# Peptides against a protein of PDB entry 5A53: the designs that were tried, part 130

Target 1, 230 residues: chain A of PDB entry 5A53
Amino acid sequence: LVENVKQALFIPGQSCNKNLHDIMVDLSALKKPDMKRFNRKNDIHPFEDMSPLEFFSEKNDCSLMVLMTSSKKRKNNMTFIRTFGYKIYDMIELMVADNFKLLSDFKKLTFTVGLKPMFTFQGAAFDTHPVYKQIKSLFLDFFRGESTDLQDVAGLQHVISMTIQGDFQDGEPLPNVLFRVYKLKSYKSDQGGKRLPRIELVEIGPRLDFKIGRIHTPSPDMVTEAHKKP

## One batch from the design tools (peptide; made by RFdiffusion4, then SolubleMPNN)

Design b2_p16_6_s4 (from b2_p16_6, 8 letters changed)
Fold by OpenDDE base, seed 2:
Structure b2_p16_6_s4 (fold): chain B 230 residues (1-230), chain A 16 residues (1-16)
Amino acid sequence: as target 1 above (230 residues)
Amino acid sequence: GAKALEEEWEASKVLE
């Protein structure tokens, strides 16, 4: 089965700063080999004009895009875009809080490129609330692709944990999503001559707390088309 | 317009 793995394009916006660049590098490293990164800033305003993104989607054959912008109102903003047929399907702004940690802040662990992470989602809203459902869908789509092929447990190296930061009520600001990446580290414990396999989760980064920003939801027609299996 | 998008594309380089 040729896994139709979705390709991601990382685009520095005009307001991209060093922190966002570093975050981009680290986050995109988790998407290797299925990612492209632009090294030049592009003046894209996706909520004003989506046409540049559709153009880039088509020209790069990328159905996933991440635009890095920063402003006073939307600091360290990563706009995640999905396309279907090179047309905008959905978008979400995820602003990285200042408490972020880069891969360099963690113990460097070698990882195999191309291994799909397992996901864990903490918070009932990931299954019930439209915005968090979109986030869940996005990240699953971004890192796993469409194929629900049972990850060979033998190939399990990474866990991505996404946690909703606290409870919220209707009409309240949506809590941040805590993005954490762990590597499974197998240890042979010599306890009493029995080598018990011990698995430890080691945080490898990046550590990102996402503040939710603006959202574009797909049209009902695009939803129907995207769910039409060929 | 299409031309502006092409200019943005040409200005954009993939990190090798």
Scores: peptide ipSAE 0.018, ipTM 0.586, DockQ to the pose 0.020
Fold by OpenDDE base, seed 1:
Structure b2_p16_6_s4 (fold): chain B 230 residues (1-230), chain A 16 residues (1-16)
Amino acid sequence: as target 1 above (230 residues)
Amino acid sequence: GAKALEEEWEASKVLE
């Protein structure tokens, strides 16, 4: 079965800056070959009018979109959008903190294009809290798609780690999500005359700390419909 | 309107 891998569209908003452009380039490189990028700025305000995003979803055949915007209130904002039948399913604003690192800040390692990353999630709220469950679902959907073929284990080269930054109580601001990307480096160690395979995790970037912004959640009916279509 | 979005999409089509 050819996996119907979800295609992603990266859209620079009108307020997109150089930092967001660089982040967009680096993050989208992890989605190759299943990625499109616009090079022109588009004046889109998804929480005011969703119709431009639905139009772009249909015209580009992309069920995943990322809108890059920046303002004083929402600096370095990546709005992640999912569509179902080219209609908005959900949206979440993830603002990149100023301490970000690009791929150029790390030792350049060669990687095979098109390999699906393994995910690790640190924090109980990824399984219990509705916002963190949405983030978990989004990132799994964005990079793996719906089908985990067993063949993905043989091609494992990347690990994406997502960590909730600290504990929180009800009514407190939601902690940031720490996004980290590692490459699996296999090397043969000669320990005691036995060649033991050693695996090391090497950070390759980008390094992003996401502050959670606004969310749009699907209706219960849309959730039910989206789960019925294999 | 749909036409303005179509023009914007046509203008934005330059995929890097």
Scores: peptide ipSAE 0.026, ipTM 0.662, DockQ to the pose 0.020
Fold by OpenDDE base, seed 3:
Structure b2_p16_6_s4 (fold): chain B 230 residues (1-230), chain A 16 residues (1-16)
Amino acid sequence: as target 1 above (230 residues)
Amino acid sequence: GAKALEEEWEASKVLE
């Protein structure tokens, strides 16, 4: 089964500002060609009424959505939404910290559009804690390109790194998730006449530190239905 | 009311 590549829709909310717009442009560029963006602001409050997002999911045939909003309580907020059968499956608020870097802050490196990134996850909670499991699942779903059977190591150009910022105990605030994007650069080092292939990771951006906000978890019925469809 | 599908912005930024 060729898993159809999940399409993403980026939506500016009513409170979207220049910084959020720039972040949206840079993050959405990593999802090309499987991405759409709205150019107008939409008054959407997904934790109050999900119906507008379900409508947009169906009309644009997008199972992934990102809503860009900002307030005093939720500054630089990216709400990530997944749908199943054009119904809301899950949602998570990820607020971008002020220390973000855009693609323009890094040395421009040409990258091939449509190549599947390799993911790395740092922190045991990505495999044990429900919230971090959801984040891991979300980002894997979001950036899954075409499943070419050959994970041809030769096609590996990008690495997305996600790191939990420190340890935490039950009842403590959840640490931020550090999002980093790297390009693999092969160098032929002439050291003493032996050409050793050296691979270097070069950060290409964007650089985002995500603070975790509100979460909507899927209903048990939707989880069961989502797992039944191969 | 059917909120009009907002015009899709074609992402002109080619990541060169």
Scores: peptide ipSAE 0.023, ipTM 0.558, DockQ to the pose 0.022
Fold by OpenDDE base, seed 5:
Structure b2_p16_6_s4 (fold): chain B 230 residues (1-230), chain A 16 residues (1-16)
Amino acid sequence: as target 1 above (230 residues)
Amino acid sequence: GAKALEEEWEASKVLE
């Protein structure tokens, strides 16, 4: 079953600023060609009323949405939304820390558009903690290109690394998630007449440290229905 | 297009 590639819609909120716009441009570039961006600011408050997002999901045929908002409490906030049957499945606020880097901050490397990134997750909580499990699921779902059974290793150009920043105990604030994007560079090392293939990871950006905000979790019924669809 | 859908949404809010 060729799973249809999920389309993403990037939505500037009313409080969207230049930094968020730039982040939106760079992050959405990784989702090309399967992304749309709105140019106008939309007054959407997803944790107060989800109806606008459901409307946009249906009208744009996008099961992935990212709302860009910024406030004193939630600076550089990227609300990631998933829909199922154009109804809200889950939401998570990921606030970009001020130390972010754009693609322009890195050495420009040529990349092929539409290649599926490899993901790496660092931190046991990605497999055990509900919030980090949701983040893992979200990013895998978001950047999954065509489910080609053949992960053509020859086509692997990008690695997205997600790292939980440090250990935490129950009741402690959830550590940030460090989002990093690397390009695989193959070098032929000439070591003593043996050409050993050397692969290096080169950071290409964007670099985003995500602070976890509010979360909406799906109902058990929606989880069951979402898993029934291949 | 995306812009048309933004306009449709803004128009829908005025009708409510």
Scores: peptide ipSAE 0.028, ipTM 0.627, DockQ to the pose 0.020

Design b2_p16_7_s1 (from b2_p16_7, 9 letters changed)
Fold by OpenDDE base, seed 4:
Structure b2_p16_7_s1 (fold): chain B 230 residues (1-230), chain A 16 residues (1-16)
Amino acid sequence: as target 1 above (230 residues)
Amino acid sequence: DELKRLKELLEKIKKA
């Protein structure tokens, strides 16, 4: 089965700043080679009018989009959009906290472009709460693609970790999602004549703490259509 | 053994 790897389009909004641009560059590097970036700012307000995003989805053949905007109310806002048939499926605002770290803040490690990351999710809400389920689905869709073939272990280079920052009860504000990226390093340890492979995880960045903003959820009809396997 | 080690590392990440 030729896995149709979903293509991502990164779009700087009108309010995109240097920090967001840098975040965009670093995050999009993890999506190479299945990524496009616009170099110009685009005045898009997806929660007011989704039509420009649908146009870009179709024109660029991208089913994943990320809009980079910043305001006082929604600082360092990454709006993640998924399309189905070039129509908006879902959207979620994820605002990057000020404590972010770029790839340049970590030890530069060489990595092979195009290897699929392994994901780890920490927090029961990723499986039970609708918002965190959407986030989990989104990031899996964004970086891993549809192929979950175990054969990926031989090519495992990166681990993406997503953690819900603390427990919460119904009616409480949703905790941030901590996004971390690690490289797997394998060392041949010669301990006592047994070559035991030692594996270490090294954080490589970017380091992002996401505050959850507005969400657009698909209609039941769109959910049904998107899950129709041909 | 490598897979076991990876699982252990992943569990450590889950606890962090």
Scores: peptide ipSAE 0.033, ipTM 0.711, DockQ to the pose 0.038
Fold by OpenDDE base, seed 2:
Structure b2_p16_7_s1 (fold): chain B 230 residues (1-230), chain A 16 residues (1-16)
Amino acid sequence: as target 1 above (230 residues)
Amino acid sequence: DELKRLKELLEKIKKA
């Protein structure tokens, strides 16, 4: 079975700045080798006209896209787009809070490119709330790709942790999603003559707190089509 | 053993 790994396209919008560029570079590094980046800014407004994104999806054979834009209202905005058949499936704006950390802010650790991360989700809303369900689905789709057997611990290098920042009630603003990336580090510990492997989690970055913005949900027809097994 | 340790670590992350 050829893994149908979804390809991602990172697109600088017209308002993309240095910070967003750096965030784009660091986040996209986690998607290697299944990632493309545009070097040029593109004037795309996905919630006004989706046609340019569909065009890019088809031309680049990417079913995942991330548009990098920034404005006063939507600072450090990463619009995550999924397509099906090169048509827009869903979109979500995730604005990176100012407290972000880049890979350069962490200790550089060697990593193997192409290993699929393990995900951890903290917060019941990831399983119950429509928006957080979409976020969970998106990130799993974005980074995990096809179902890896969890049994291959030997292939686990990275853990992506997503945490809903606090509790919320109906009608309240949706809490941020805390995005963290860890590397599994194995140590040889000699305890009492028994070499027990000691495993530690080391944060490697980027560290992103996502504020949730606008959302486009798929039509029921597209949901049905996207879940059809070929 | 490694899987168990990983699970323990993951549980620690969930509680953090």
Scores: peptide ipSAE 0.032, ipTM 0.704, DockQ to the pose 0.039
Fold by OpenDDE base, seed 5:
Structure b2_p16_7_s1 (fold): chain B 230 residues (1-230), chain A 16 residues (1-16)
Amino acid sequence: as target 1 above (230 residues)
Amino acid sequence: DELKRLKELLEKIKKA
């Protein structure tokens, strides 16, 4: 089943600043060509009223949305929204820590637009904890593009790494998720007549540490419907 | 540490 590539809409909120704009530009570059960006700020508060986002989802035919807002309480906040049938499926606030790095902070490497990244998840909680399961699902949906069964390793240029920052116990604050993007560099090492392809990972950015904020989980009915539609 | 783990993972994927 060739799933249609999910389109993303990046929405500057009213409180969007230069840093968030730059982050938006860099993160959305990884989603090209399957992304749209609004140039105008929109006063949207998704945890108070979701209707504007549902409207934008339908109007722009985007099942993925990212709202860029910043406040004293929620600095550099990226609200990731998924829709199903243009209705809100789930939402999660991911606040970018101040130690972020932009693409311009790394060595500029030419990359092919539209290639699927490989994902790596570090931390058992990505498979066991509901919040981290949602994050894993979200990022896979966001960047994986067309579900092709055969990840041609030969076509692999990028690796997206997501790491849970440290161990945590029940009832403790959820650790940040470290988002890293690497380019695969293959070197022909002629060591001793065995051409072993040496692969090196080079960080290309952006580098984002996500603090987890508010979450909206789908209704059981929407979960059932979303799993029924291929 | 993360980069090392990722390299190890990539080596495993290439051998697969």
Scores: peptide ipSAE 0.032, ipTM 0.694, DockQ to the pose 0.032; fails the geometry check
Fold by OpenDDE base, seed 1:
Structure b2_p16_7_s1 (fold): chain B 230 residues (1-230), chain A 16 residues (1-16)
Amino acid sequence: as target 1 above (230 residues)
Amino acid sequence: DELKRLKELLEKIKKA
């Protein structure tokens, strides 16, 4: 079964700065080889006009897009867009907090390009709250695609952890989502004659704390169409 | 704390 791996397009907006560019490079490295990056800035405002994104989706054959913008109200903003049939399915703004760490801030470890990460989600709201459900769905879709096949644990190299930063009540501002990336290190532990492989997690970056911004949710009809297995 | 939780989770996944 040729896994229809969804392709991602990273788009610098007009307000894209060096920090956002660096974040884009580091995050997109996790999506290799299934990613494209534009070198030119594009003046796109997805919550005002979605048509340019639909055009880029079709022209680049990418069902995933990330728009990099920064303003006073929405600093270090990564707008994640999904398309279905090259039409906008959903969008979410995730603003990177200033405490971000790049890959260069961690010990450089060799990794195999194209291995899918394992995901871990911490926080009950990922399964109950509509916004966090969308985030969970988005990131799973972004890095794993629709493949339900349990990745052979033997081929697991990376773990992506997503944690809701604290508890919240109805009507309160939504807590940030803490994005962390770990490499699995296997050590041959010689404990008691049985070499049980000891697995350790080593953070490799990037480290991103996402503040949730605006969202666009799909229509019920689009949800039904997108879940129709051909 | 998060790393500890992840390690525990990975151990559970290995046993499953």
Scores: peptide ipSAE 0.033, ipTM 0.700, DockQ to the pose 0.031

Design b2_p16_7_s2 (from b2_p16_7, 6 letters changed)
Fold by OpenDDE base, seed 5:
Structure b2_p16_7_s2 (fold): chain B 230 residues (1-230), chain A 16 residues (1-16)
Amino acid sequence: as target 1 above (230 residues)
Amino acid sequence: DELERLAEKRKKIEEA
């Protein structure tokens, strides 16, 4: 089964700044080789007019898009967009908190490009709450592509951890999602003559705390079509 | 077509 790996397009918006650019570069590095980046700023307002994104989806053959914008109201905003048949499926604004860390803030580790990350989700809401379900689905789709069978443990290099920052009740503001990236390091420990493989997780970045913004949910018809296995 | 106009405008933005 040739996994149809979804391609991602990173789009700097008109208000994209240096910090967002750096975040874009670092996050997109995790999606290599299945990513494109625009170098020019585009005046796109996806919650006002989605047609620009649908056009870019079709012209670039990218079913994943990330729009980088920043304003006083929505600082360091990454709008994640998915398309189906080059039509908008869903969108979510994820604003990066100011405490972000870039890859350069961590110990530089060599990694193989193109290895699928393992995901870990911390928080029951990822399975129960519609917004967090969408986030879970989005990030799985973004970095893993279609749910293929058991990733060979031998090929596991990266772990992406997504944690809901605290408990919340209905009607409360949705907690941030803590995005962390780790590399698995295997050490042969010679402790006591039994070579037990020791696995350590080393954070490699970027470190992003996502504040949830606006969302666009798919129509029921699009949900049905997108879940139709060919 | 507005899409074609958008396409041309974007091509110019991408090429500029």
Scores: peptide ipSAE 0.039, ipTM 0.730, DockQ to the pose 0.017; fails the geometry check
Fold by OpenDDE base, seed 2:
Structure b2_p16_7_s2 (fold): chain B 230 residues (1-230), chain A 16 residues (1-16)
Amino acid sequence: as target 1 above (230 residues)
Amino acid sequence: DELERLAEKRKKIEEA
């Protein structure tokens, strides 16, 4: 069963600003070609009413959505939404910290569009803590692209690194997730007359530190349905 | 061939 690549829809909310727009553009570039962006602001409050998102999911045939909003309480907020059967599966607010870097802040490197990124996750909580498990699942789902059995190692160009910023105890605020994107760059190094292939990771952006906000978890029934193989 | 399909998609993206 070749699962169709999940399409992402990026939605500017009513409170979307220039910074969020720029972040949206840069992050969505990583999802090309499987991405749509709205140009108009939409007054959507997903934790109050999810119906508009379900409508957009269906009308745009997008099972992934990202809503861009900003307020004093939730600055630079990217609400990541997944749908199943055009119904809300889960949602998570990820607020971009002010220290973000755009693609323009990095050296422009040529890249091939449509290559699947390799993911790396740093932090045990990605496998143990419900919230971080959801984040891991979300980002893997978001960027997985077409299921090619051949992870053509030759096609590995990008590495997305997600790191939990520090340790935390139960009841403490959840540490930020550090989102980093690297390009694999091959160099021929002449060391002592032997050409050794040298591979370097070059950060290409965007650089985003995500503060975790509100979460909507799927119903058990939706979990069961979403995991049913057709 | 899925690889050919992917190559064609890449080409279309590069041409866009």
Scores: peptide ipSAE 0.007, ipTM 0.397, DockQ to the pose 0.232
Fold by OpenDDE base, seed 3:
Structure b2_p16_7_s2 (fold): chain B 230 residues (1-230), chain A 16 residues (1-16)
Amino acid sequence: as target 1 above (230 residues)
Amino acid sequence: DELERLAEKRKKIEEA
C-alpha cells in the first residue's frame, strides 16, 4: 500500500494573536514538508458554518486543517479538522494553556525533515474514552500519515508524547492532554572499557498543554465510507 | 451557489 501522507493547512482565524501565530509556526514545522500556512487572517467559525473549511480543504487539497482562534471563552484555541472527500469528518477544539514553550525555548538541535515520529500515549482513556480516542486518532493521522509499513527504527529521530493529566470520573471535566516532543540522542558511554550505546530523550519543543473544547463527530455513514479499503 | 460565494469571499480576503 502506497503511503498516502495527509497534507495539513494551518489557518489563522480573525482572532489569531502573536502567541497563536508562534505556536502555529512551531507546530507546523513538525509537519514539513506536508504543510501549508495561510498568512492572512480568515473569518471562520467552524461550529457555526463548516462550508469555508470544506472549500479550503478542496482548493488546497488538504485533509487536515488547524484553525487558530482566541477569545475570552476559548483562549489560544486550535481547532483541528479532518476532512474526507473534502467534507468535514471530525473537529476538536484544543486550547493551549498559557504555560506553553516554543522551539526557541529549547536547545536547537539539527533534525531531518520528513522523518516519522514515534508516538507514546499515557493514560488508559486513550483506548477507552471516545474523546481521547479521537485525539489519539487525530494526532496519529496528523503526524504519521497513513502507513502500513513497519516504522524504520533506524530512521527514528523524534518521539511525540501525549499524556492525560490525571484521573477523572464520568461527568467530570476532561483532564488536559500534555503534548511533548523529544529527539533521540545517541551517546557512546565508555563504562568499564565497553562502549555501550546509550539513548537519551531530549525535549525539543514545542511544549503544549491542551484543554479540550467542543467536538464534532462524524456521522455513522461517513465513518463507514472513510474506513472502506480501496 | 455557495462555492462561488466562498470563492468570492476568499478572493476578497486575499486581496485585502
Scores: peptide ipSAE 0.021, ipTM 0.643, DockQ to the pose 0.017; fails the geometry check
Fold by OpenDDE base, seed 1:
Structure b2_p16_7_s2 (fold): chain B 230 residues (1-230), chain A 16 residues (1-16)
Amino acid sequence: as target 1 above (230 residues)
Amino acid sequence: DELERLAEKRKKIEEA
């Protein structure tokens, strides 16, 4: 079965800077080989006009897009876009906090390209709150695609952890989402004459704290169409 | 631009 893996397109906006470029490269490395990156900056404002993104979705056959922009109001902004039939399905702005860490800030570990990560979500709101539900859906879709098959445990190399930073009440600003990436490292532990395999989680980066910005939600009709099994 | 130059350098490193 050829897994219909969703392809991702990373787009530097006109205001893209070195930090965003570095974040883009490091995050997109986790999506290899199922990603493309533009080298040229594009003047795109998705909440004003979505048509350029729909054009790029179709021309590149990518149902996932990430637009990299930075402004005074929206610093280090990653706009995540999903399309269905090359039309905008949903969008969300996730602004990277200044405390980010790149892959170069961690110990370099060898990894196999193309292995899908396991996800862990910490926070009840990922299952109850509409914005956090969208974030959960987005990241699962981004890295796993439509594959419902149980990931072979033997192929498990990476764990992505997403944590809601604290509790919140209705009407309060939404807490940040803490994005962390770990590699599973197997050790042969010689404890008591039985070599028990010990597995440890080692952070490999990038480390990103996402501040939530603007969202575009799909219509009920688009939700129904997107979930129709062919 | 400098961003494009950096992107090309990184691409070469990642493809090597």
Scores: peptide ipSAE 0.016, ipTM 0.552, DockQ to the pose 0.030

